# Peptides against a protein of PDB entry 5HB3, part 1

Every score and structure here is a prediction.

Target 1, 150 residues: chain A of PDB entry 5HB3
Amino acid sequence: RQMQDRCMSEYNQRIRNAPEGSIDPFRMACYKIIGRCDLSNRSLDGLQTDVNDWIWLQFNLARETDRSLELAGESYGLAELQASIREIGLKHFPKTAAEDTNGSFGMFFYLQILAGMFEQAIAYLYPFSYVDAVHFAIALTYYGLLRPVD
Below, numbering starts at 1 at the first letter of every chain, in headers, positions and changes, except where a header shows other numbers.
Peptide ipSAE is a variant of ipSAE made for these designs: the mean of its two directions, with the distance scale d0 fixed at 1.0 Angstrom where the peptide's residues are scored. Compare it only between designs on the same protein; published cut-offs may not carry over.
A fold fails the geometry check if it doesn't show the stated peptide or something in it is severely misdrawn.

## One batch from the design tools (peptide; made by RFdiffusion4, then SolubleMPNN)

Design b1_p17_4_s3
Fold by OpenDDE base, seed 1:
Structure b1_p17_4_s3 (fold): chain B 150 residues (1-150), chain A 17 residues (1-17)
Amino acid sequence: as target 1 above (150 residues)
Amino acid sequence: SSEEQFAKLLEEHLASL
C-alpha cells in the first residue's frame, strides 16, 4: 500500500510538472504496471509496442483487486477485460469461417482463452477448426475449466 | 480507447504476415 501510494504521488507529480518528453517512458510504464497509475489509459506512451505487448499489458493490469482496497478510483478487473475482448471480437475478428481471410480467428480464440472465456472460445473456434475445438474442449474439461453441459 | 489501440496493432500485425 505504501509503495502504491508513493507510485501514485510520483506519477501525478511527474505528469503535471515534468517538461514534455523529459519523462522516461519505461519509468512511466513501471508506474502503470506496478503502481496501477492512470488505468483509464492502458497504453504505453513513448514506447514502440506490438499486439503481443498490448495483450501482455491488458492481462497484467486486469487484477481482481477488492474494489474496497483499490485506493485508485479506477477499477480494472477481469470482467472489464472480458467486456473489452467481446467488443473487439464483434468489431475486428471474423464471425464465420467464410469471413476469415487471414486466419486471424486464432488470435481471438487466444484472447478468449486468456480471459477465461472458455465456453465462448470453444464455441467460436468450432466452425473454423472442428478438430482443434474438440481437442481444446477435452483439455479444458480435463483441467476442470470447461463444465460438461448436462 | 484501448480497443482502438488494439485494432491498430492488430492491423499492423496482420499486414506484416
Scores: peptide ipSAE 0.400, ipTM 0.895, DockQ to the pose 0.692
Fold by OpenDDE base, seed 3:
Structure b1_p17_4_s3 (fold): chain B 150 residues (1-150), chain A 17 residues (1-17)
Amino acid sequence: as target 1 above (150 residues)
Amino acid sequence: SSEEQFAKLLEEHLASL
């Protein structure tokens, strides 16, 4: 609690007092990741990032934090991340095999698996790759992540 | 938004593939 308050104080002080563009982007990234500062902006400004960096950041920021300890405006958990992934899927990924032009369905399947959306992930993959969907379903069932329908 | 950032990165990723 004290460490988080100190990080927020330092972050706010730097944002207010530092000239624009003078803040080390890596230092700002540390405040965001470690201090959980300004979680409304889930980007790393001033850093060259790729899709893998984005994925890593979202899942590291989406911690199960006790809502009682977070200042009322900066809660970001797995549920919010799952909602974001659903929206991303609706806007940026093929819904059917007929819409698949570049084979990107695998990335959306991957995002859903990472987010623990196992049932939705298997249902999504099935029309694109029956064999892969069945193999993943078997594996997920074996590990107790997918419940067999009796 | 985070979603818009992802969309941009996705486009860049797909263009590199």
Scores: peptide ipSAE 0.403, ipTM 0.895, DockQ to the pose 0.713
Fold by OpenDDE base, seed 2:
Structure b1_p17_4_s3 (fold): chain B 150 residues (1-150), chain A 17 residues (1-17)
Amino acid sequence: as target 1 above (150 residues)
Amino acid sequence: SSEEQFAKLLEEHLASL
């Protein structure tokens, strides 16, 4: 907590008082990741990032802990991330095999799996890759992560 | 939004494939 409090203090001071562009973007990233500062902005300004960086960041910022246990003034949980992933899926990924033009369905499946959306992930993958969906379903069931329906 | 950020990165990713 002491570290987090210091991060928040420094973040608030620097973001308000420092000249624009004078703050090390990596330092700001540390404040965000460690200090959980300004979670409403889940980007890393001034850094060159890719989709993998985005994925890593979102899942590291997400917490499964009770909001009452959140040390930061802001909370961002798995539920919010899951909601974001659903929205991303609706807007940016094929909904059916017929809509698949670039083979990007696998990435959306991946995001859903990472977010613990197992049933939805399997259901989504099934029309794109039957064999893979079945294999994942078996595996997830074996590990107790998927509840068989029939 | 985070979704918009992802969308941009996704486009860049897909373009690189």
Scores: peptide ipSAE 0.406, ipTM 0.897, DockQ to the pose 0.716
Fold by OpenDDE base, seed 4:
Structure b1_p17_4_s3 (fold): chain B 150 residues (1-150), chain A 17 residues (1-17)
Amino acid sequence: as target 1 above (150 residues)
Amino acid sequence: SSEEQFAKLLEEHLASL
């Protein structure tokens, strides 16, 4: 908590007073990740990143915290991440096997699994790969993550 | 937005395959 408060203080001071581009992007990343500063902007400016980095960042920023302890507007949890993933899926991933041209369905399946959207993930995967969907469904059921529907 | 950033990165990723 003390460290977080310090990070927030330093972040706020630097963002207001430092010349543009003068702040070390890695330091800014630390303020964001550790200090949870400016969570409305879930990006790492000034850093070369890839899709995996983005995924990592979103899941690290999404925390199961008591909303009562967070400042208004700085709350970002699993529910918000799940909502974002749903939106991403609707806009940027194939909805049917016929729309799949590059096999990107696997990444969306992966995102849904990471976000704990197991039922949706299996349902999504099924039309693309029946065998894989069944295998994952069995595995998820075995681990108690997927409930068999009567 | 975070979504837009992802979309860009996704495009870059797919282009690299």
Scores: peptide ipSAE 0.407, ipTM 0.896, DockQ to the pose 0.715

## One batch from the design tools (peptide; made by RFdiffusion4, then SolubleMPNN)

Design b1_p20_6_s1
Fold by OpenDDE base, seed 2:
Structure b1_p20_6_s1 (fold): chain B 150 residues (1-150), chain A 20 residues (1-20)
Amino acid sequence: as target 1 above (150 residues)
Amino acid sequence: SKQKKLEEYYKLLKPFGYKK
């Protein structure tokens, strides 16, 4: 708690008082990750990141904690992340093989798997790659992660 | 190229808070 409070204090101080462009982005990233500062802004400014870095950050920031116990005043959990991924899927990823012009279905499948949306991920993958969907379904079932509908 | 694909994904995720 003390560490988190210090992180928040330093984060806020630097955002307010530091000259533009003088902030060490890695330090700010540490404050964000450890201190959970400014959870409404779930990005790492000034860092060159890829999709994997982004999703990693989302997971690190996501906490299944009681909102009443959240010191940051903002809550971001797995449910919110899953909702975001669902929204991304609806807006930006192909829904059917016929809509797949750039082969991006795999990325959305990957995001769903990372977010624990296993049933939805398999259902999504199936029309694009039957064989892969079956293999993943078997694996997920073996590990008790897939909840088949009776 | 792998880089081109990554850029495409970046564009897709940008509206949802992904920043390069």
Scores: peptide ipSAE 0.017, ipTM 0.466, DockQ to the pose 0.405
Fold by OpenDDE base, seed 5:
Structure b1_p20_6_s1 (fold): chain B 150 residues (1-150), chain A 20 residues (1-20)
Amino acid sequence: as target 1 above (150 residues)
Amino acid sequence: SKQKKLEEYYKLLKPFGYKK
């Protein structure tokens, strides 16, 4: 808590007072990850990042904790991440093979898997690649991660 | 290309807080 408070203080101070372009993005990233500062902005400005970096950050920021113990407005858990991924899927990814224009279905499948949305991921993948969907379903079932649907 | 695909993903995720 003490460290978190310090991180937040420093983060906020730098965001507000630092000259443009003078902020060390790595330091700010540390504040973001360790201090959980400004969770409404779940990105790392000033860093060369890719989608994997983004999703990695989301997972690191996501904490399944008692929200009552979190700082006001600074709560982000797995449920919120899953909700975000669902929203991303609805808005930006193909829903069916017929809608697939750029082959991006795999990325959305990947995101769902990472977020533990296994049933949804398999269901989503099936119309795009039924063979892969079956393979993943078998694997997920083997590890006890896939719930059977009656 | 891999780069092209990555750029497409950047665009897709940008509204959700992803920044290149």
Scores: peptide ipSAE 0.017, ipTM 0.498, DockQ to the pose 0.413
Fold by OpenDDE base, seed 1:
Structure b1_p20_6_s1 (fold): chain B 150 residues (1-150), chain A 20 residues (1-20)
Amino acid sequence: as target 1 above (150 residues)
Amino acid sequence: SKQKKLEEYYKLLKPFGYKK
């Protein structure tokens, strides 16, 4: 895309030539999102963001394409995002209700759902909230996102 | 508090590319 090429060109030029701290972070964010520039840095520096902003950005940057087809020369897809979520879960979220002191299980459940990790999300939620897990399982099954076991 | 919880999540996600 012509627009994407221009964004990449401008992004690279500014990153290389602009004095530190002189670049409009919103402009850089636009270049990153539209132009898919510098996908190795999947954050928005200089902006006030939260977890929702972060995950939204990850999904916007994720593409199911071969690295050779990526304009930025970098590959980042849903699989990589899911891998990151799994890693976050293993390191930073409770594995059982007994380990949950801060009620953070909900956030990890949320991240898994967003990332399309439905079976894993339900399995994770079950020991924390049986009722909620059942309700989500029913809903996901209804919409064809969770395959029932025959 | 909600703010405290948010800060905790920021800390958790930072190593994985999240920046506030």
Scores: peptide ipSAE 0.016, ipTM 0.473, DockQ to the pose 0.375
Fold by OpenDDE base, seed 4:
Structure b1_p20_6_s1 (fold): chain B 150 residues (1-150), chain A 20 residues (1-20)
Amino acid sequence: as target 1 above (150 residues)
Amino acid sequence: SKQKKLEEYYKLLKPFGYKK
């Protein structure tokens, strides 16, 4: 907690008071990651990042905490992450193979897996790639990550 | 190309807080 408080303090101070262009983006990233600062902005400004970096950050920042203890807009847990992934899927990824023009279904599958949405991920993948869906289902079942179907 | 695909993914994720 002390470390978090210090990170938050430093982060806020730098964001507010540092001269333009003087902020080390890596340092700010450290504050964000360690201190969970500014969770409303779940990105690393000033850094060249990719989708993997982004999703890694989301996972790193996601915490299952009592919502009552978090400031409004600063709550971010697994549920919120999963909700974001669902929203991304609804807006930006194909629902059927016929809609898949660029093969992006795999990325959405990947995001769902990373977010722990295993059943949904498999269900999503199945119509696109039956074989792959089965393979992943077997693997996930082996590790106890899939819930039994009633 | 791989780069093109990545750029597309960046665009997809941008509305959700992703920044390159």
Scores: peptide ipSAE 0.017, ipTM 0.483, DockQ to the pose 0.427

Design b1_p20_6_s4
Fold by OpenDDE base, seed 2:
Structure b1_p20_6_s4 (fold): chain B 150 residues (1-150), chain A 20 residues (1-20)
Amino acid sequence: as target 1 above (150 residues)
Amino acid sequence: SLKDYLQKLYDLLKPFGRKK
């Protein structure tokens, strides 16, 4: 708690008072991760990050707890992460094979799987690769993870 | 439909699967 409070304090002070361009993005990232500061901003601005870094951060920040029990002033859970992934999918990933220009469908499939969006992931993968979708569906079913809803 | 197919797979494989 004390560590978190200190991180929060430092984070807020730097965000508000630091001269432009003087903020160390790595330091700010540490405050965000450890102190769970400013959970509404989960992008780690100023750092060279890829999708793996992004998703890693999301999972580290995500907490599936009651907001009232969260030590931080803000909360971010799996539901919010899933919502974010859906939004990202709508904006940045192909919806059909015809829209696939860079083969990024696999990444979106991967993100959905990581976020536990199994049914949606399989449904998404299906038009791109029927065989792979079936294989994953079988595997997910075997482990009791697949519960078709739509 | 995909849903129907997945449900069929689920039903078929359920006895052999593990608990979530």
Scores: peptide ipSAE 0.021, ipTM 0.508, DockQ to the pose 0.019
Fold by OpenDDE base, seed 4:
Structure b1_p20_6_s4 (fold): chain B 150 residues (1-150), chain A 20 residues (1-20)
Amino acid sequence: as target 1 above (150 residues)
Amino acid sequence: SLKDYLQKLYDLLKPFGRKK
């Protein structure tokens, strides 16, 4: 907690007081990750990151907490992460095989799997790759992870 | 519905999973 408080303090101080362009983006990233600073902004400004970096960050920032115990502050758990992935999917990934020009459907499938959205992932993958969807569905079923839900 | 589809798929694949 002491470390988190220090990170938060330094993060806020730098954001408010540092001259433009003088902030080390890597340092700010460290504060965000360790101190969980500014959870509303779940991106790394000033850094070139890929989808793997992004998803890694999301999982590091996500916490499964009892919401009943949270008195104040920003909450970001698995549900919020899943919501974010859904939104990203709607904006940046093909919805149908006809829209797929670069094979990016696999990445969205991957993101959904990582976030535990197994049923949605399989449903999404099926029209793009029947064989792969079936294989993953079998595996997920085998491990008891695939459960039909609304 | 999606649920119906998933249920159908689940039922189809159930024999390939572990029996609980």
Scores: peptide ipSAE 0.019, ipTM 0.513, DockQ to the pose 0.018
Fold by OpenDDE base, seed 1:
Structure b1_p20_6_s4 (fold): chain B 150 residues (1-150), chain A 20 residues (1-20)
Amino acid sequence: as target 1 above (150 residues)
Amino acid sequence: SLKDYLQKLYDLLKPFGRKK
């Protein structure tokens, strides 16, 4: 907690007072991750990132157990992450095979799996690749992870 | 419905999985 508070203080101070161009984006990223600073902005400014970096960051920032220790307005857990994934899926990924131009459906499937959205992931993958969907469904069922839900 | 689809899939695959 002490370290977290220090990180938060430094983060806020640098954001407000640091000369333009003097902020090390990696240092700021460390403050955000360790101090859980400014959770309303779940991105790494000044860094070139891809989807893997993004999802890694989301999981690092998401917490279920310590929600009560955080500001109510900045609470971010698995449920919120799942909601975000649903949202980006609707906006940025193909809904059908006919809409798929670059094969990006696999990435959205991957994101859903990582977030524990197994049923939705399988349902999503099915129209793109029946065989793959069945194989993943078998594996998920074997481990007791797949449940028929809305 | 999605629920019906998933239920059918689950039922089909259940014999290959662990008991819940």
Scores: peptide ipSAE 0.020, ipTM 0.502, DockQ to the pose 0.019
Fold by OpenDDE base, seed 5:
Structure b1_p20_6_s4 (fold): chain B 150 residues (1-150), chain A 20 residues (1-20)
Amino acid sequence: as target 1 above (150 residues)
Amino acid sequence: SLKDYLQKLYDLLKPFGRKK
């Protein structure tokens, strides 16, 4: 609690008072991750990040609201993460095989799997690779993760 | 439909799967 309070204080102070361009983005990232500061902004400005970095951050920040109440007063759990993944999919990934120009469908499939969106992931993958979709469906079923009626 | 296929697959594989 003490550490969190300090992180929040320092984060807010730097955001408000630091000269433009003088803020160490790595330090700010630490405050965000450890102190859970400003959870409404789940991006790391000033850092060169890729999709893997982004998704890693999302999982670190996500908490199930049923288990714990966020001290910051904001709710960000698995449901919100899944919603974010869905939105990203709509904006940045091909919806059909015909739209796929760079083979990025696999990344979106991967993100959906990580977020536990198994049925949606299989449904998405199917038009791109029928064989792969079937194989993953078999595997997910074996582990009791696939619920096609949901 | 895909849903129907998945359901059939699920039903077929359910006896061999693990419960989580």
Scores: peptide ipSAE 0.020, ipTM 0.520, DockQ to the pose 0.018

Design b1_p20_7_s4
Fold by OpenDDE base, seed 2:
Structure b1_p20_7_s4 (fold): chain B 150 residues (1-150), chain A 20 residues (1-20)
Amino acid sequence: as target 1 above (150 residues)
Amino acid sequence: SALQQKKQEWYSLLKKEAKR
């Protein structure tokens, strides 16, 4: 908590006083992760990152927290992450097999699975790969993760 | 690789959504 408070203080000070883009990217990452600063921007600019880093970041930022305990005044949990993934899917991923040119459906399926959106993931995958959808459905059902009735 | 290129494209899209 002390570290978080410090991060917030430093972040606020630097945002106000530092030239644009002058903050060290790694420090910015610390402010995001530890300080929970500016969670509306969940991108780490200036770092050599990949999709795995992005995924890691999103899930680490998505904390179960009580709003009353959130020092940054920003609440970002799993529900918000799931909502974000839904929006990402609607905007950037194919909705039908006919729209899929690059096999990107798999990535969106993967994101949904990671976020615990199992029913939606299976429903999404089904028109792209029937066999895979069935296999995952069976597996998820076996482990009690898939709800048959929505 | 083709896979790496795809991942980079996905990453670029994802970053846009995560950014203000």
Scores: peptide ipSAE 0.324, ipTM 0.849, DockQ to the pose 0.710
Fold by OpenDDE base, seed 5:
Structure b1_p20_7_s4 (fold): chain B 150 residues (1-150), chain A 20 residues (1-20)
Amino acid sequence: as target 1 above (150 residues)
Amino acid sequence: SALQQKKQEWYSLLKKEAKR
């Protein structure tokens, strides 16, 4: 908590006093991860990162915290992450097999699974690959992660 | 590789959304 408070304090000071874009990217990462500063921008600019880093960051930031104790004044948990993934899907990923030119449906399916959106993930996968959707549905049901429809 | 290219494309899309 002391570190978090310090990060928040430093962030507030730097954001007010430093020219835009002059903050060291690694420091910015620390402010985001530890201090939970500026959670509206869940990206690490100025660093060599890939999709795995992005995924790691999103889930790391999506902590379940008491909103009353959140120093940033806002909470960002799994529900918010799930909402973000839904929005990403609506904007950037194919809705049907006919729209899929790059096999990107698999990535969106993967993101939904990671976020615990199992029912939605299976429903999404079904029109792209019936067989795979059924296989995943069976597996998820076996592990108690999918709610069977009566 | 083709896989790397696809991942970069996905990553670019994801970053755009994360900056909002």
Scores: peptide ipSAE 0.329, ipTM 0.851, DockQ to the pose 0.714
Fold by OpenDDE base, seed 3:
Structure b1_p20_7_s4 (fold): chain B 150 residues (1-150), chain A 20 residues (1-20)
Amino acid sequence: as target 1 above (150 residues)
Amino acid sequence: SALQQKKQEWYSLLKKEAKR
């Protein structure tokens, strides 16, 4: 909490006084992750990062915290992350096997699974790989994570 | 690798989407 308060204070001072883009990227990352500053921008610019870092960041920022406990006054939880993943899927990932030119359907399936979107993930995978979808469905059902339709 | 390049391209798109 003390560190978060300090981050927020410094962020507010710097964002008001510093030219845009002049803040050190590592410092900005600290403000983002620790201070939860500017959660509307869930990216780390100016750093050498990859898709794994992006995934890690999204889930770390998606905290189930009461807004009243956050100094930033911003809330970003699992529901918001799930909504974002849905939107990303609609915009960037293939809907059918015919549209999949680079084998990216697996990545979107993976993102949905990580986000706990099990029913949607299985439904998405089904037209790409029937066998895999059935296997995952059985496994998820066994662990009580998939709600089968009655 | 080709796979790494594809992942990087996807990452670039994902970063843009994460900005609001």
Scores: peptide ipSAE 0.321, ipTM 0.850, DockQ to the pose 0.733
Fold by OpenDDE base, seed 4:
Structure b1_p20_7_s4 (fold): chain B 150 residues (1-150), chain A 20 residues (1-20)
Amino acid sequence: as target 1 above (150 residues)
Amino acid sequence: SALQQKKQEWYSLLKKEAKR
């Protein structure tokens, strides 16, 4: 908490006083991750990152914290992340096998699984690979993660 | 590699969406 408070304080001070782009990208990352500053922008600029870094960042920012304990004015939890993933899917990923040119359906499936969107993930995967969808459904059901349709 | 290229493409798309 002390570090978080410090980060927020520094962020607020710097964002007001520092010229745009003058803040060290790594420091900015710290402000976001530790201080939860400006969670509306979940992309880190000025850093050489990859898809794994992006995934890591999203899930680390999406904390299951009690809103009462969150110092940030904006709450960003799993629900918000799930909503974001859904939106990403609608905008950037194929909806049908016919639209899939690059095999990107797997990435979106993976994101949904990571976010605990199991039912949606299976439903999404089915038209691309029914075999895989069924196997995942069985596995998820076995572990109590997938709710069977009554 | 083809995989690396795909990952980069995905990453580019994801980054765009993360900026709100």
Scores: peptide ipSAE 0.328, ipTM 0.852, DockQ to the pose 0.726

## One batch from the design tools (peptide; made by RFdiffusion4, then SolubleMPNN)

Design b1_p24_1_s1
Fold by OpenDDE base, seed 4:
Parts: C-alpha cells; structure tokens; sequence
Structure b1_p24_1_s1 (fold): chain B 150 residues (1-150), chain A 24 residues (1-24)
C-alpha cells in the first residue's frame, strides 16, 4: 500500500511535469501495474511488446479485490476484463469453423479460460473441436469450475 | 505435413501480430 501510494504520487507528478518522451517507459509500466494509474489505457506505450505481453498486462491489472477498498479512482476487475474479452472475440475471432482461416480459435478459447469464462469457453470451442471441448469440460467439472448439466 | 504445419503456424503468428496492433 505504501509503495502503491508512492507510485501514484510519482506518476501524477511525472505526467504533469516531465517533458514528453523523457519518462522511462519501464518506469511508467511499473506505475501502471503497481500504482494502478491510468487504467483506462491498458497498454504499455513506448515499449516493444507482443500479444503475450498484452495478455499478461490485462490479467495483472485486473484485480479481484473489493472495489470499495481500492484507492484507485478507476475500478478494473475481472468483470471488466471479461467484457473486454467478449468484445475482442466478437471483433477478431472466428465464430464458426468456416470462418477459421488462421486457426486462432484456440487463442480465444485460451483467453476465455484465463478470464474464468468457462461455460462460454467450452461452448465456443465445441464447434471447432468436439473432443477438446469435452475434455476440458470434464476437467473443469472435476475441479468444480464448470457446473454439470442436470 | 511439416510444410503445412509451418504455414499454419506462420499464419497464426501473423494473426497474433495483427491482433496486438489492434488491441494497443
């Protein structure tokens, strides 16, 4: 908490006073992650990143904490991340096997699983790979993450 | 089979790159 407060303070100071481009992007990344500053911008500007970095960032920024206890003026939790993933799915991922030209369905399945969207993930995977969907459904059920159909 | 797999992987990597550009 002390570190977070310090990061927020420094972030606010630097964004106001520092010349453009003079701030170390890695430092800014630390302020974002630790201080939860500027959560509306969920990217790391000025850094060479890939999709894996993006995924990592999203899940690190999403806190499963009581919103009432968050000092950050912005609330960003798992629910917001799940909403974002849904939107990404609608925009960028195949909805049917016929639309799957790049074999990217597995990545969207992966994103949904990471976000705890288990029922949706299984439902999505099923038309692409029946065997895999059933396999994951069994596993998720075993761990109590998927409700069995009565 | 190996060539086909390599091509599929290439397409997937290209997709990942493009997706990243669109998400950031």
Amino acid sequence: as target 1 above (150 residues)
Amino acid sequence: AAAAAAERQKKLEEFKKQLHKELT
Scores: peptide ipSAE 0.454, ipTM 0.871, DockQ to the pose 0.846
Fold by OpenDDE base, seed 2:
Structure b1_p24_1_s1 (fold): chain B 150 residues (1-150), chain A 24 residues (1-24)
Amino acid sequence: as target 1 above (150 residues)
Amino acid sequence: AAAAAAERQKKLEEFKKQLHKELT
């Protein structure tokens, strides 16, 4: 907690007082990831990143913990991340095979799986790849991660 | 076949880049 408090203090001081563009973006990234500072901004400004970095960051910042146990002043959990993924899906990914022009359906399936949205992931994948959807459904069921309905 | 695969991969990469820009 002492480390987090220090990180928060330093982060706030730098963001307020430092000239624009003078802050080491890697240092700020450390404050965000380790210190959990400014979780409302889930991007790494000033760094050359890609979608994989974004994915990694989202899941590292999201904590599946009781908010009462969160030591950070701000909380960001899996539920919020899941909501974000749903929104991303609605906005950016094909809903049907006919809409799939880029072959990006697998990426959205991947995001849903990472977020523990197993039922939705399988349902989404099914019209794109029946075989893959069935195989994943079997595997997820075997491990108790998928709840089949009667 | 290889050319088609390469083109598909290129389109996917372009999509990923665009998506990243919109997410950040």
Scores: peptide ipSAE 0.455, ipTM 0.871, DockQ to the pose 0.849
Fold by OpenDDE base, seed 3:
Structure b1_p24_1_s1 (fold): chain B 150 residues (1-150), chain A 24 residues (1-24)
Amino acid sequence: as target 1 above (150 residues)
Amino acid sequence: AAAAAAERQKKLEEFKKQLHKELT
């Protein structure tokens, strides 16, 4: 709690008092990740990052704790992340094998798996790779993460 | 075969870069 309060205080002070772009980007990243400041902005400005960094950030900022218990006063849970993944899929990833020009279907499958969207992930993968979809389905079913159809 | 694989990987990396730009 003390750390959170300090982070929020320093974050707000720097945002209000420092010229734009003059703040150390790494320090601001720490305030965001550790202090959970400004969760509505789920990016790290002023840093050279890649898509893996973005993925890591989204899942680290997501919390399964009750919104009422969020010390930062802001909440971002798995449900919101899942919704974001769905939207990303609709906008940026192939829906059929015929649309797949870059072989990116595996990345979207990966994102869905990370987000716990197992049924959707298997359904998505199936038309691209039947064998892989079946293998994952068997494994997920074995561990109780996928419900088999009777 | 190796060249084709390399080209596919390059395209995928370019896709990832573009995707990242659009997500941030």
Scores: peptide ipSAE 0.459, ipTM 0.872, DockQ to the pose 0.848
Fold by OpenDDE base, seed 1:
Structure b1_p24_1_s1 (fold): chain B 150 residues (1-150), chain A 24 residues (1-24)
Amino acid sequence: as target 1 above (150 residues)
Amino acid sequence: AAAAAAERQKKLEEFKKQLHKELT
């Protein structure tokens, strides 16, 4: 908490007082990740990143913290991330095999799995790859992450 | 077969790049 408070203080001070472009993007990234500063912006400005970095960032920011301990507007948890993934899926990923032009269905499946959306992930994967969906369903059931349907 | 696989991978990478641009 002390570190977080310090990060917030420094972030606020720098964002208000530092000349534009003078702040080290890596430092700002640290403030975001460690200090949970400015969580409304879930990107790393000024850094060359890829989709893997984005994924990593989202899951690191989506911490289950006591909302009472976070500053107003800086709460971001798994539920919010799951909502974001759903929206991303609807917008950017194929809904049917016929729509799959890039073979990207597996990536959306992956995102859903990472976010703990197991039932939805299996349901999504099934029409694209029956065999894979069944295998994952078996595995998830074995670990108690998927409830068998009667 | 190898060429087809390479092309598919290329398309996927392009998709990932585009997706990243849209997410950030």
Scores: peptide ipSAE 0.451, ipTM 0.870, DockQ to the pose 0.838

